# Peptides against a protein of PDB entry 1ZZD, part 37

Target 1, 109 residues: chain A of PDB entry 1ZZD
Amino acid sequence: FQVVNPYLLRDLVDLGIWDEGMKQYLITQNGSIQGLPNVPQELKDLYKTVWEISQKTIINMAADRSVYIDQSHSLNLFLRAPTMGKLTSMHFYGWKKGLKTGMYYLRTQ

## One batch from the design tools (peptide; aimed at target 1 K56 G85 M90)

Design b2_p25_3_s2 (made by RFdiffusion4, then SolubleMPNN; from b2_p25_3, 13 letters changed)
Fold by OpenDDE base, seed 2:
Structure b2_p25_3_s2 (fold): chain B 109 residues (1-109), chain A 25 residues (1-25)
Amino acid sequence: as target 1 above (109 residues)
Amino acid sequence: DEAAREALEKVLKEALERLKSGDFL
């Protein structure tokens, strides 16, 4: 079972390096960002795969990050099927937050 | 393997959707 830290994705988006290539890279590397030259070392130190740290550590890290997010929700690491409403909400939310590039990527995948 | 790759792809996709929608952990 694969688990990816959603805050890692946020940071990659914030860095402006999230794209289809990055997606394929993460798939190939089993979620690891250690080999990415465009990622700051502190981010590499912060984010590890499920094979590198315990699930408890991952949860704690996510919880810590959620303190800085006003829109934090209950922890759910399991897959959820997207709905039309969810996609619509994502579109407007992403636009409002200035994540235009990321939203374009999501529409094309 | 291929199954793991597909699973990760799905996880990434759905995680991004939650992120964009404000559904944070």
Scores: peptide ipSAE 0.043, ipTM 0.415, DockQ to the pose 0.044
OpenDDE base, seeds 1, 3, 4, 5: peptide ipSAE 0.029, 0.038, 0.042, 0.026; ipTM 0.412, 0.419, 0.419, 0.268

Design b2_p25_3_s3 (made by RFdiffusion4, then SolubleMPNN; from b2_p25_3, 10 letters changed)
Fold by OpenDDE base, seed 4:
Formats: structure tokens, C-alpha cells, sequence
Structure b2_p25_3_s3 (fold): chain B 109 residues (1-109), chain A 25 residues (1-25)
């Protein structure tokens, strides 16, 4: 079940590029607009899917927040093609950054 | 047991390299 981001929909309509073809494109691309040549880069940067955001950045943000909580937040990470090497690296990186709890949830595409 | 240890060593080595280079998402 795929839902189009309503703000993305609005911006695509405002650009005048929303049509049935665009709708089908987004469905096939799992909501990604990164491959669209007629979309400004600013919008591409704004509307990244969870699979297009650096999970390292997510870990950094979680580490920054961890100093303000007594119980570690659950960390949800998204990887398209996880490997043991990548996962292990992420675990150790999280540990190095001071996260009390490692990765709690792993989502794969 | 030996095979398991070797596999773990390989994974750790790869992980260390990725940590060094930043080659992980």
C-alpha cells in the first residue's frame, strides 16, 4: 500500500508536471523523484524517501539526542541491500557515537 | 568451529574497512 506524500503532490501540481504518467512513474519508483529530470534539485533534496537518506546521518542525529534521554530511543534504520559488513559497521559506528542501544529495527527494501 | 571463526574474522575485517572509509549508509 503506497501513499503519495500530499506535499509532494502539491508541489508537482504547482510545477505543472502532475499527470497520470507521473503517478504511474512514482508508483514504479516507490515514491522516488530522484530520477526525474524536470524536477528542481531543491525538491529532490526535500522529498527523499527513507531509502535515500543517509542512515549514518540518522545515527548521528540519534546520538545527538541520546544525551537528553534516560532510556535510549529505538533506532529504526532503512537499508536497500544490507550486508553483514555494512550492518556490523553501522553497529560499531553507533556504539562509537555513544548510543546505548544499537539498532533496534532494521527495514529492508 | 574454525569455519565460523574465519567467517567472523572476514566480516569484522570488512566492517573495519568500511568504518575507515565511511563506505556504509
Amino acid sequence: as target 1 above (109 residues)
Amino acid sequence: MEEELERLKEVLEEAQERLKTGDFL
Scores: peptide ipSAE 0.048, ipTM 0.630, DockQ to the pose 0.633
OpenDDE base, seeds 1, 2, 3, 5: peptide ipSAE 0.047, 0.045, 0.047, 0.047; ipTM 0.633, 0.633, 0.653, 0.634

Design b2_p25_3_s4 (made by RFdiffusion4, then SolubleMPNN; from b2_p25_3, 11 letters changed)
Fold by OpenDDE base, seed 3:
Structure b2_p25_3_s4 (fold): chain B 109 residues (1-109), chain A 25 residues (1-25)
Amino acid sequence: as target 1 above (109 residues)
Amino acid sequence: SKEEEERLKKILEEAKKYLESGDFL
């Protein structure tokens, strides 16, 4: 099942663009609003899905947390179209940023 | 094998480019 972000739902209603068509669009696009021309870019930036945010940002955040943690948290990475080059670079980037475990769970769409 | 070695070299070259540019998702 898919859960729509309640804040996104509110903002779409406030914009007056929420209807059955929009609902079906979000279902087919896995919650993404990036392709909608009638949504302000600021909202698109705010409501990026896990498949659209930079995994580099996730690694940076994890590295910041890892200063104070040992193995309490696992790193989850999301790549829509992974390549060996991308995976290798992300792994070495994690090392460079000082991730202790070096292990992550990879999810693909 | 030679084919696998060449494949690995290409992967490394691609990875270096991503690391230098930061242009990876």
Scores: peptide ipSAE 0.053, ipTM 0.580, DockQ to the pose 0.701
OpenDDE base, seeds 1, 2, 4, 5: peptide ipSAE 0.052, 0.049, 0.049, 0.048; ipTM 0.591, 0.581, 0.572, 0.582

Design b2_p25_4 (made by RFdiffusion4)
Pose (drawn by RFdiffusion4):
Structure b2_p25_4 (pose): chain A 109 residues (1-109), chain P 25 residues (1-25)
Amino acid sequence: as target 1 above (109 residues)
Amino acid sequence: EEAEEELEEAEEILEEAEEILEEWE
């Protein structure tokens, strides 16, 4: 099979750029749209992959919501070019933000 | 010698992590 994010899909059709220079490009690019030459910036900002969102923001939104969480939440973490230093900062950042669950799975590479 | 090398490696990791934390402030 193979199916594209239906919201991203609706927008690419609404711009008529859903030409083949897309279904193919999208698959051989992880499903990323940053750096596509013909896509508005607003769409780029709206459809960031989790690999394109700073794990800082992920941790912050988790800290925000956590004051309303009686228990905890499964906080999966995503690192692009993982170094031991970046992981250390990510753990400490979640730790100093007072999170109960600093990390569920680490998805990487 | 091996212990000193492990400590230098740990310090390098901690310096990199502190630089990232300062950028996130």

Design b2_p25_4_s1 (made by RFdiffusion4, then SolubleMPNN; from b2_p25_4, 12 letters changed)
Fold by OpenDDE base, seed 2:
Structure b2_p25_4_s1 (fold): chain B 109 residues (1-109), chain A 25 residues (1-25)
Amino acid sequence: as target 1 above (109 residues)
Amino acid sequence: DEEAAERARLEEVLKEAEKLLEEWE
């Protein structure tokens, strides 16, 4: 499974460019934002696609608490063959506490 | 069709992500 990068999504929303048109375009582009003319280059440099984070990466990040996801809860969801929704929920939950910091961190890199 | 399936998955992921984004605002 791949999950939408919540930092990118938030950035796009904050820029006011997240709309149905963009969603459809992203779908046609397999999640790539590189070809979007209204996306700042800095975001293109930071994010390759909207779903660049694999399930494996999310699990690894959850395991070492780098995304601030409760390890036991996350593992339980993964072991129970999570739906995409559950996986996304876990990802967002993990990122929420450090979302602003993470976004700042990414922008400064 | 694998491409169609991937598109459908992406659409679902985006839909769910957007829903969660709204809930977490």
Scores: peptide ipSAE 0.102, ipTM 0.665, DockQ to the pose 0.040
OpenDDE base, seeds 1, 3, 4, 5: peptide ipSAE 0.083, 0.089, 0.088, 0.092; ipTM 0.640, 0.666, 0.657, 0.663

Design b2_p25_4_s2 (made by RFdiffusion4, then SolubleMPNN; from b2_p25_4, 10 letters changed)
Fold by OpenDDE base, seed 4:
Structure b2_p25_4_s2 (fold): chain B 109 residues (1-109), chain A 25 residues (1-25)
Amino acid sequence: as target 1 above (109 residues)
Amino acid sequence: MEEEELKRKLEEILKEAKELLEEWE
């Protein structure tokens, strides 16, 4: 099952480097971009702190994911300290934002 | 797990979830 961070996906699209090859690379690297030579260091540094990105922001980005990916992709959520309450809130907020389908995959630090 | 224990745990989860949702709205 393909898992991509929607924020990262948007940034890669904005850079014009998103393609099938990039998608396959991210899958094999479990979402890491640190080893990509064609990605600016600024972007690599940004995603070193991906765990600090607001979950609300991630979900907001996921709400527009259909523009970038097909229904076979899942949302990659990052939580430093997940609780059942947090997961529940994320689920319902996502639902409110129109995320009616698809699976959410949780990444914990 | 007893029904009352489950109910208490669910209430705690819902409380946290509601608080976060209010912050996000």
Scores: peptide ipSAE 0.055, ipTM 0.589, DockQ to the pose 0.779
OpenDDE base, seeds 1, 2, 3, 5: peptide ipSAE 0.054, 0.052, 0.054, 0.054; ipTM 0.609, 0.587, 0.582, 0.600

Design b2_p25_4_s3 (made by RFdiffusion4, then SolubleMPNN; from b2_p25_4, 11 letters changed)
Fold by OpenDDE base, seed 1:
Structure b2_p25_4_s3 (fold): chain B 109 residues (1-109), chain A 25 residues (1-25)
Amino acid sequence: as target 1 above (109 residues)
Amino acid sequence: SELLEELLKLLEVLEEALKLLEEWE
């Protein structure tokens, strides 16, 4: 499973700063671009606000994969400041989308 | 009562979850 949100990946590619080093950095930072000096502040602010929505995208991607594969891949979710309500909603949304296995890795920023 | 406090906490969690689920649908 790719850690990088597809929309974030697109934006980083558009900026011309996407490379293997950037990829590894994001992995170690749980998908956060907040610490990158070469990323415009506007983009950082954008992904602060859409962070929770990006997790929905991850769940959708996992659900899409589960339709075509028998063995469920690990679902990795990253949350900036998870609450029990948020975790519960994500769990039920994943269930509604037909995921066979619940959230396996929860990473917080 | 202690029971009421716990129920209110659970209610808060469920209300947040419901709100988010409705937004996601």
Scores: peptide ipSAE 0.042, ipTM 0.587, DockQ to the pose 0.831
OpenDDE base, seeds 2, 3, 4, 5: peptide ipSAE 0.041, 0.036, 0.036, 0.041; ipTM 0.572, 0.554, 0.567, 0.570; seed 3 fails the geometry check

Design b2_p25_4_s4 (made by RFdiffusion4, then SolubleMPNN; from b2_p25_4, 13 letters changed)
Fold by OpenDDE base, seed 3:
Formats: structure tokens, C-alpha cells, sequence
Structure b2_p25_4_s4 (fold): chain B 109 residues (1-109), chain A 25 residues (1-25)
């Protein structure tokens, strides 16, 4: 059993698209609305799950902060289906962006 | 010349890494 984000539920109700079918869809998609054609893109961007947030964006944010901090913050990345190639590319991207330390924590679903 | 051989090997590794990076970006 999965819990639907209460704020997402509210917005879907306000859009008038909430029903039993939508509920079942969210359950099967682990809370993701990215594949729904009847949801505005703005709402999709707002309700990205931790597994849908761009890992590149996370790395960019960490690199940006490292400019003003003595040591880089711990970098946590979330991957739904990691591959060796993807992990390698993320490592080199972080290196290119000037992170002092590589990936600290990797979380997988 | 071992140094030149190492430089050539490093160049190959870097090219492969760049390909992986491009595929992810």
C-alpha cells in the first residue's frame, strides 16, 4: 500500500480529475503523475517525486554551494534504476563541476 | 617509451568517459 501526497490529492480534486481510476493509476505509478496527459506541465514539475528530480540539477546545486563552503556538503542521489554507465557519467559530471568529494550516498528504489 | 604509452591509454579512457557523459547529459 502506498500513500498519495495530500497536496497532490488536493490539486487533482481541484482540477476535477480525481476518481477511482486516478487513484489506482497513482498506486501503480508510485505516486508519479508525469505520464498523465490531462495534467498541466506546471503541476507535473511541482510534484516530481524524489526519484524523478533531475540528478544533474542536484549535482549543480551541490557544486554551486561548494563555492561558498570549505567542504562540499554530502551529496545524495536517488536512482530508480541505476546502471554502471549512468553512475560513471554522474561521477565524472560531478568531477567536472568541481565537487571536492564524489557521490556520498546512493539511494535506490 | 612508457610515458607515451600511458598518455595514449589515458586519452582512450578520457574519450570513453566523454561518450558516457554525453549519453547521460
Amino acid sequence: as target 1 above (109 residues)
Amino acid sequence: DLLKELEELLEKVLKEAEKLLEEWE
Scores: peptide ipSAE 0.027, ipTM 0.329, DockQ to the pose 0.231
OpenDDE base, seeds 1, 2, 4, 5: peptide ipSAE 0.020, 0.024, 0.022, 0.023; ipTM 0.338, 0.348, 0.334, 0.336

Design b2_p25_5 (made by RFdiffusion4)
Pose (drawn by RFdiffusion4):
Structure b2_p25_5 (pose): chain A 109 residues (1-109), chain P 25 residues (1-25)
Amino acid sequence: as target 1 above (109 residues)
Amino acid sequence: EEELEEEEEEFEEEELEELEEYLEE
């Protein structure tokens, strides 16, 4: 099979750019839209992959929501070019933010 | 991507500096 994010899909059709320079490009690019030459910036900002969102923001939103969480939450973490240093900063950052669950799975590469 | 990598490097430096100060305490 293979199916594209329906919201991203609706928008590409609404611009008529859903030409084949897309279904193919999208698959051989991990489903990323940053750096597509013909897509508005607003769409780029709205459809960031989790690999394109700073784990800092992920941790901050987790900290924000956590004051309302009686228990905890499964906080999966995503690192692009993972170094031991970046991981260390990610753990400490979540740790100093007072999170109960600093990390569920680490998805990487 | 390049901008996010630069931000990650700066973030790493800041968080490691704070971690070192904490471990000294």

Design b2_p25_5_s1 (made by RFdiffusion4, then SolubleMPNN; from b2_p25_5, 9 letters changed)
Fold by OpenDDE base, seed 2:
Structure b2_p25_5_s1 (fold): chain B 109 residues (1-109), chain A 25 residues (1-25)
Amino acid sequence: as target 1 above (109 residues)
Amino acid sequence: MEKLEKEEEEFEKKELKELEEELAK
């Protein structure tokens, strides 16, 4: 089970802003980078967490794709057009719902 | 709420460490 987005981490490393301070910041902010002034807005938009989108958006995401919760320990997302932002949001949503063992993705057309 | 937040922070701390180690390869 991974709460941390590996792509976000890679992007922060590529920006040269990853350090111990940034690490602690992400931990305390539950993965949010919205408050960082030295991060491009494009990345902020890409890596929005569930706390950074409206409840309406969450409902819409649930409606336009299938979310399957199996045995209350895993979350399977069936996405037609997945984006990192959507995946990240759903991942954290699963966490909030008590899923603690992992999330898996299936991409379809 | 506080308990859940602490658990999340601890878990993320461990995962970040693991990811950092992977990226360092």
Scores: peptide ipSAE 0.052, ipTM 0.473, DockQ to the pose 0.021
OpenDDE base, seeds 1, 3, 4, 5: peptide ipSAE 0.027, 0.024, 0.043, 0.027; ipTM 0.433, 0.346, 0.449, 0.415

Design b2_p25_5_s2 (made by RFdiffusion4, then SolubleMPNN; from b2_p25_5, 9 letters changed)
Fold by OpenDDE base, seed 2:
Structure b2_p25_5_s2 (fold): chain B 109 residues (1-109), chain A 25 residues (1-25)
Amino acid sequence: as target 1 above (109 residues)
Amino acid sequence: MEELEKEEEKFTKEELEELKKELEK
């Protein structure tokens, strides 16, 4: 699992806040900078992790891609606190959005 | 990066309940 986006690393270096402490912080936060007060909101918005992206958004994007691809694609969902009800709803939502395949990978934080 | 270009849409509690109801049909 790649914790730190290389472009994020660059921007953190440019801000002068990159150090070993920051590295360890990002590891413990799974790459998230949302909790850092010294980072501009613009960068927080730019560097949302996969865990911070709405599952609904992910499904929508997968459905959009399905329009232009001939082959089935895998859908990866990343949930911090999945429930059976939520998982079932997401599966059904994906189907309704026209996904060619069901949920292939489920990752939990 | 493609994921970051779209505005985030979250499931609402209401949407989840509606989806559950549809599954129960």
Scores: peptide ipSAE 0.020, ipTM 0.329, DockQ to the pose 0.168
OpenDDE base, seeds 1, 3, 4, 5: peptide ipSAE 0.029, 0.017, 0.017, 0.020; ipTM 0.244, 0.318, 0.319, 0.320; seed 1 fails the geometry check

Design b2_p25_5_s3 (made by RFdiffusion4, then SolubleMPNN; from b2_p25_5, 8 letters changed)
Fold by OpenDDE base, seed 3:
Structure b2_p25_5_s3 (fold): chain B 109 residues (1-109), chain A 25 residues (1-25)
Amino acid sequence: as target 1 above (109 residues)
Amino acid sequence: MEELEKEEEKFTEEELKELEEELKK
């Protein structure tokens, strides 16, 4: 596996902000650049991690794929700060979207 | 962009209630 996206590395080099400190920062942040003030918003939007993508979008993508597969499709959800309300909403939304399987894995940061 | 995504993940209480009732059948 790769810790840092090679395209992200290229863009950070082009910005002139890539160094050993930046590398260590990304490792500790699981590849996230969202917290960096010196990175343009355009790049932040381009390089989102699983913790930063809408879980509703992930569910939509999973539901779309499940229509064309015969076998059970696992759904993995990633939340930075999960609440019972959010978990309930995601569970019901998954059901509404016709997922073949419920929430299989819950990952927290 | 993050704010827009957060709004997208919201569900109404009415919608959740309807889904809960269907699950109980």
Scores: peptide ipSAE 0.022, ipTM 0.332, DockQ to the pose 0.309
OpenDDE base, seeds 1, 2, 4, 5: peptide ipSAE 0.009, 0.018, 0.019, 0.012; ipTM 0.280, 0.327, 0.332, 0.283; seed 5 fails the geometry check

Design b2_p25_5_s4 (made by RFdiffusion4, then SolubleMPNN; from b2_p25_5, 9 letters changed)
Fold by OpenDDE base, seed 2:
Structure b2_p25_5_s4 (fold): chain B 109 residues (1-109), chain A 25 residues (1-25)
Amino acid sequence: as target 1 above (109 residues)
Amino acid sequence: MEKLEKEEEKFTEEELKKLKELLEE
């Protein structure tokens, strides 16, 4: 199983670069877009932070909000429930497209 | 402890379905 960030998928679609080749590329690169020449650097920087957290955290977050690509059979896709725990969402916050497009947050002690 | 309040960006079931369809194309 490989985890694909749903926000990444949306962003690639918005860029108009999503196709079968892109899908296969993501599968072979474990969801990384760092090697793609046609992806804006800002987007690479945004999703690079995903790799700065533990794989366990990524898996936990993906349990509800990511797409799993199963290569055990033919190319299969598993979607999870569109819900995420509050604490887990804090880790996911930095990866949201909304951070670059006007989402708001308040931090208090 | 530090508390973070944020605007939540959630996918609807319809959005998730569309994303799934894109991956299955």
Scores: peptide ipSAE 0.053, ipTM 0.496, DockQ to the pose 0.028
OpenDDE base, seeds 1, 3, 4, 5: peptide ipSAE 0.038, 0.038, 0.050, 0.042; ipTM 0.506, 0.479, 0.485, 0.495; seed 4 fails the geometry check

Design b2_p25_6 (made by RFdiffusion4)
Pose (drawn by RFdiffusion4):
Structure b2_p25_6 (pose): chain A 109 residues (1-109), chain P 25 residues (1-25)
Amino acid sequence: as target 1 above (109 residues)
Amino acid sequence: DFEEEYIPPEYLPYFEELAQEDLEE
């Protein structure tokens, strides 16, 4: 099979750019839309992949919500070009933010 | 992606070890 994010899908049809220079491009690009030549910036900002969101924001939103969480939450973490140093900063950042769950799975590469 | 940041020395060895252990998993 293969299906595109239905919200991203609706928007590409609404612009008539859902030509084949898309279904194909999208799959051989990990389903990213940044750097597509014909897509508005607002769509680029709205449909960021998790690999395109700073794990800093991910951790901050987790810290925000956590004051309302009696227990904890499964905080999966995503790193693009993973170095030992970046991982160390990510662990410490979550640690100093007071999180109970600094990391569930690390998804990488 | 997450960038490298300053970590106080008294904590840094702990977090380097933790990062290594997690990466080896």

Design b2_p25_6_s1 (made by RFdiffusion4, then SolubleMPNN; from b2_p25_6, 14 letters changed)
Fold by OpenDDE base, seed 4:
Structure b2_p25_6_s1 (fold): chain B 109 residues (1-109), chain A 25 residues (1-25)
Amino acid sequence: as target 1 above (109 residues)
Amino acid sequence: EMEEIEIPEEERDFFVELAKEVLAK
């Protein structure tokens, strides 16, 4: 099971901050670098995990594809700690984007 | 993550039910 993205590994090595401690940290953080103070924000934005990206982005991409084909039944959405407010908002946003026949799969950490 | 969106009151119940369905999967 690979927790660390190979490109992330490369960039951390290039920064000179890769070591066994960093490896263990990333394992415990499920691959997230958002909490690291010595990592540039540019890299944090690039290497967001599925739990850290806006699900609006996922919905937008699905909406773009759905113009030609219906992929709604295969769409996975990710919330670390789902709430009714967040879930309702996701359905509302998807509906407004034209995903009216969509059957989403919710993933939680 | 997902930003909460303000939903018109007349539409809210519909999307709440959809949310419940997804949670049940």
Scores: peptide ipSAE 0.401, ipTM 0.910, DockQ to the pose 0.752
OpenDDE base, seeds 1, 2, 3, 5: peptide ipSAE 0.065, 0.105, 0.108, 0.061; ipTM 0.709, 0.771, 0.769, 0.675

Design b2_p25_6_s2 (made by RFdiffusion4, then SolubleMPNN; from b2_p25_6, 13 letters changed)
Fold by OpenDDE base, seed 1:
Structure b2_p25_6_s2 (fold): chain B 109 residues (1-109), chain A 25 residues (1-25)
Amino acid sequence: as target 1 above (109 residues)
Amino acid sequence: GMEEIEIPEDLLPFFEKLAEEVLAK
């Protein structure tokens, strides 16, 4: 499956409809929620074209994996030696803290 | 620095995929 928009996961959890069935549905539908009757139309419209993480965002993240900033909460996370496990933890931690507007990586000059 | 933390198994694949894409670039 493709990289799913973290905000979509957040909204599904906030709606209280996240479960194993929802997880499997997202995987089989490649991140699409358009076919779910229990999801508000407002969310379907919101994630109609932006359900995936853009390549631009991924490239920006790859440019400097050492600094992660949550714009909404001014949360700064640092990775000294990025690994699969550490990056996974970082993304989850930022998501768990409540991403609002998004995340970006501050490039050190 | 950031340390590995426990992630619910139901959410783990999604964040692993995100990390995988970042590392692949």
Scores: peptide ipSAE 0.349, ipTM 0.869, DockQ to the pose 0.323
OpenDDE base, seeds 2, 3, 4, 5: peptide ipSAE 0.017, 0.020, 0.290, 0.014; ipTM 0.228, 0.324, 0.863, 0.309; seeds 2, 3 fail the geometry check

Design b2_p25_6_s3 (made by RFdiffusion4, then SolubleMPNN; from b2_p25_6, 11 letters changed)
Fold by OpenDDE base, seed 4:
Formats: sequence, structure tokens, C-alpha cells
Structure b2_p25_6_s3 (fold): chain B 109 residues (1-109), chain A 25 residues (1-25)
Amino acid sequence: as target 1 above (109 residues)
Amino acid sequence: EMEEIEIPEEYRPFFEKLAQEVLAK
């Protein structure tokens, strides 16, 4: 199991901010760099973890694929802290986008 | 993350039920 994306590692080294402290920080943050003040926003946008990306994007991609192949049975969605509001929105949005089957599997952190 | 979206009231009970089932797992 990789905590740090190898490309992220490269970029952090190139920035000159990679050290043991950074490594330990990333371990405790499960790979997230969003809280680091010394990391450019460009990198933060690039290296979002699955818990930090909009699941609407995932649903959009699944909906696009479902036009030809039913991929609903392999759709994984990621919410750090599921709530009624979020899940209701996800189900509705999936339906609105034309997914034949709702959420296949919800992953939580 | 998931942004909460506006759901028409006529649809809300149906999708809330689905959400409840997921949370109950």
C-alpha cells in the first residue's frame, strides 16, 4: 500500500520540501497535501485524494460510460463522512444523470 | 466530497429512503 503517489513524491522533492517530517505528515494525513501551506495550489489541485474530489465527477464519468456499457455494478463512491444530505444528493444526481443502477458501493474513511 | 443539491420535494422521500438504506449498512 502506497501512502504517497510516486509523482507527488517527485514534485515535492523538486520543490525542496521533501523530508522525514513531510513523510510523516503525509502518513498521518492519509496522503493529503491540502493542508500544507508551502505547496502550490496547482499541486493541490492535481493530487487530490479520492476523499477530496467531487463525487459528481465520478458520477458524470460513469453516466457517460453507461450509454454503451453498464458500469453501475463497478461504481465506487467515496465519502469521508456520509450524511443523509450527501447520500440523498448522490442518489438523486445519479438518477438525474441516467444511471440505471444507483450506488454500487460506498467507501468511507 | 459531495455537494448537496436541491431535490424536488416530490422526489425527496424516495431518494432519502435509498440514502437511509446505505447508512444502515
Scores: peptide ipSAE 0.437, ipTM 0.927, DockQ to the pose 0.825
OpenDDE base, seeds 1, 2, 3, 5: peptide ipSAE 0.373, 0.171, 0.207, 0.241; ipTM 0.914, 0.831, 0.855, 0.861

Design b2_p25_6_s4 (made by RFdiffusion4, then SolubleMPNN; from b2_p25_6, 12 letters changed)
Fold by OpenDDE base, seed 4:
Structure b2_p25_6_s4 (fold): chain B 109 residues (1-109), chain A 25 residues (1-25)
Amino acid sequence: as target 1 above (109 residues)
Amino acid sequence: GMEEIEIPEELRPFFEELAREVLAK
């Protein structure tokens, strides 16, 4: 499996808090652990530089979004004059909320 | 309703691709 930072992976495993959900959370937070309440401050300080991860790495991790995805969640959206920006936002939001593939678009006739 | 939200630049291309697929339909 791919991680943002191998050392971060090690430390999270040592803390016993690493799982697929954590991996997905890191992706949605662009690699940041600053907002995690179950991570000690010392570790947060250590990995403030995690933002240095490559764009390619982030995208590859995002593509593996099968983790922490609730297949039971689906969303039917009625779209009127959708734009690239709006749809992009919708997909991102849906992904952050754990939608796997269940985002369906219905256009106004 | 849904509005545009800020997306990390690293992730934007991935979700723009998904959006493009929808618009192409």
Scores: peptide ipSAE 0.181, ipTM 0.815, DockQ to the pose 0.312
OpenDDE base, seeds 1, 2, 3, 5: peptide ipSAE 0.147, 0.128, 0.165, 0.087; ipTM 0.780, 0.762, 0.797, 0.737

Design b2_p25_7 (made by RFdiffusion4)
Pose (drawn by RFdiffusion4):
Structure b2_p25_7 (pose): chain A 109 residues (1-109), chain P 25 residues (1-25)
Amino acid sequence: as target 1 above (109 residues)
Amino acid sequence: EEEELEEEIEKMEELYEEYEEELDE
């Protein structure tokens, strides 16, 4: 099979750019839209992959919501070019934000 | 024990500041 994010899909059709220079490009690009030459910036900002969102924002939103969480939450973490140093800063950042669950799975590469 | 824990935490802050720009990416 293979199916594209239906919201991203609706928008590509609404611009008529859902030509084949897309279904194919999208798959051989991990389903990223940054750096597509013909896509508005607003769409780029709206459809960031999790690999394209700073894990800092992920942790901050987790800290925000956590004051309303009686228990905890499964906080999966995503690192692009993972170094031991970046992982250390990620753990400490979540730690000093007071999170109960600093990390569920680390998805990487 | 409390002084050793404070020193470990300061170290971790220093490491954090060193690598914070990589986390911001």

Design b2_p25_7_s1 (made by RFdiffusion4, then SolubleMPNN; from b2_p25_7, 13 letters changed)
Fold by OpenDDE base, seed 2:
Structure b2_p25_7_s1 (fold): chain B 109 residues (1-109), chain A 25 residues (1-25)
Amino acid sequence: as target 1 above (109 residues)
Amino acid sequence: MEEEKKKKEEEMEKLLEKYLSELEE
């Protein structure tokens, strides 16, 4: 299951608009940024036909980049051997239940 | 501070596991 281009993820981070909400948005939009008003058109054009990466890869890359962005409310969570489906479900359910106090990054140990 | 962070992470992990369990019901 592929969702987002890794270079797109980088650019979104560079724009300072990457967060858990953005991640969930991309998941629901199958990796498309065309509907985002805060993204430059040139970036939308650039990523019209880019390849997609798995949700797990997106999560991991986001977690790695969080080391450099100095977000006080960032929280890294390590789960033992979750499936992609379980991770996705956890993300959506957790977000829906109000786990919005910062950026939460789930990764496998 | 690191201990507090660890504590929060553990608490959040437990919470997420609880949510996962609820999803599987």
Scores: peptide ipSAE 0.016, ipTM 0.302, DockQ to the pose 0.052
OpenDDE base, seeds 1, 3, 4, 5: peptide ipSAE 0.011, 0.008, 0.017, 0.016; ipTM 0.254, 0.272, 0.282, 0.276; seed 4 fails the geometry check

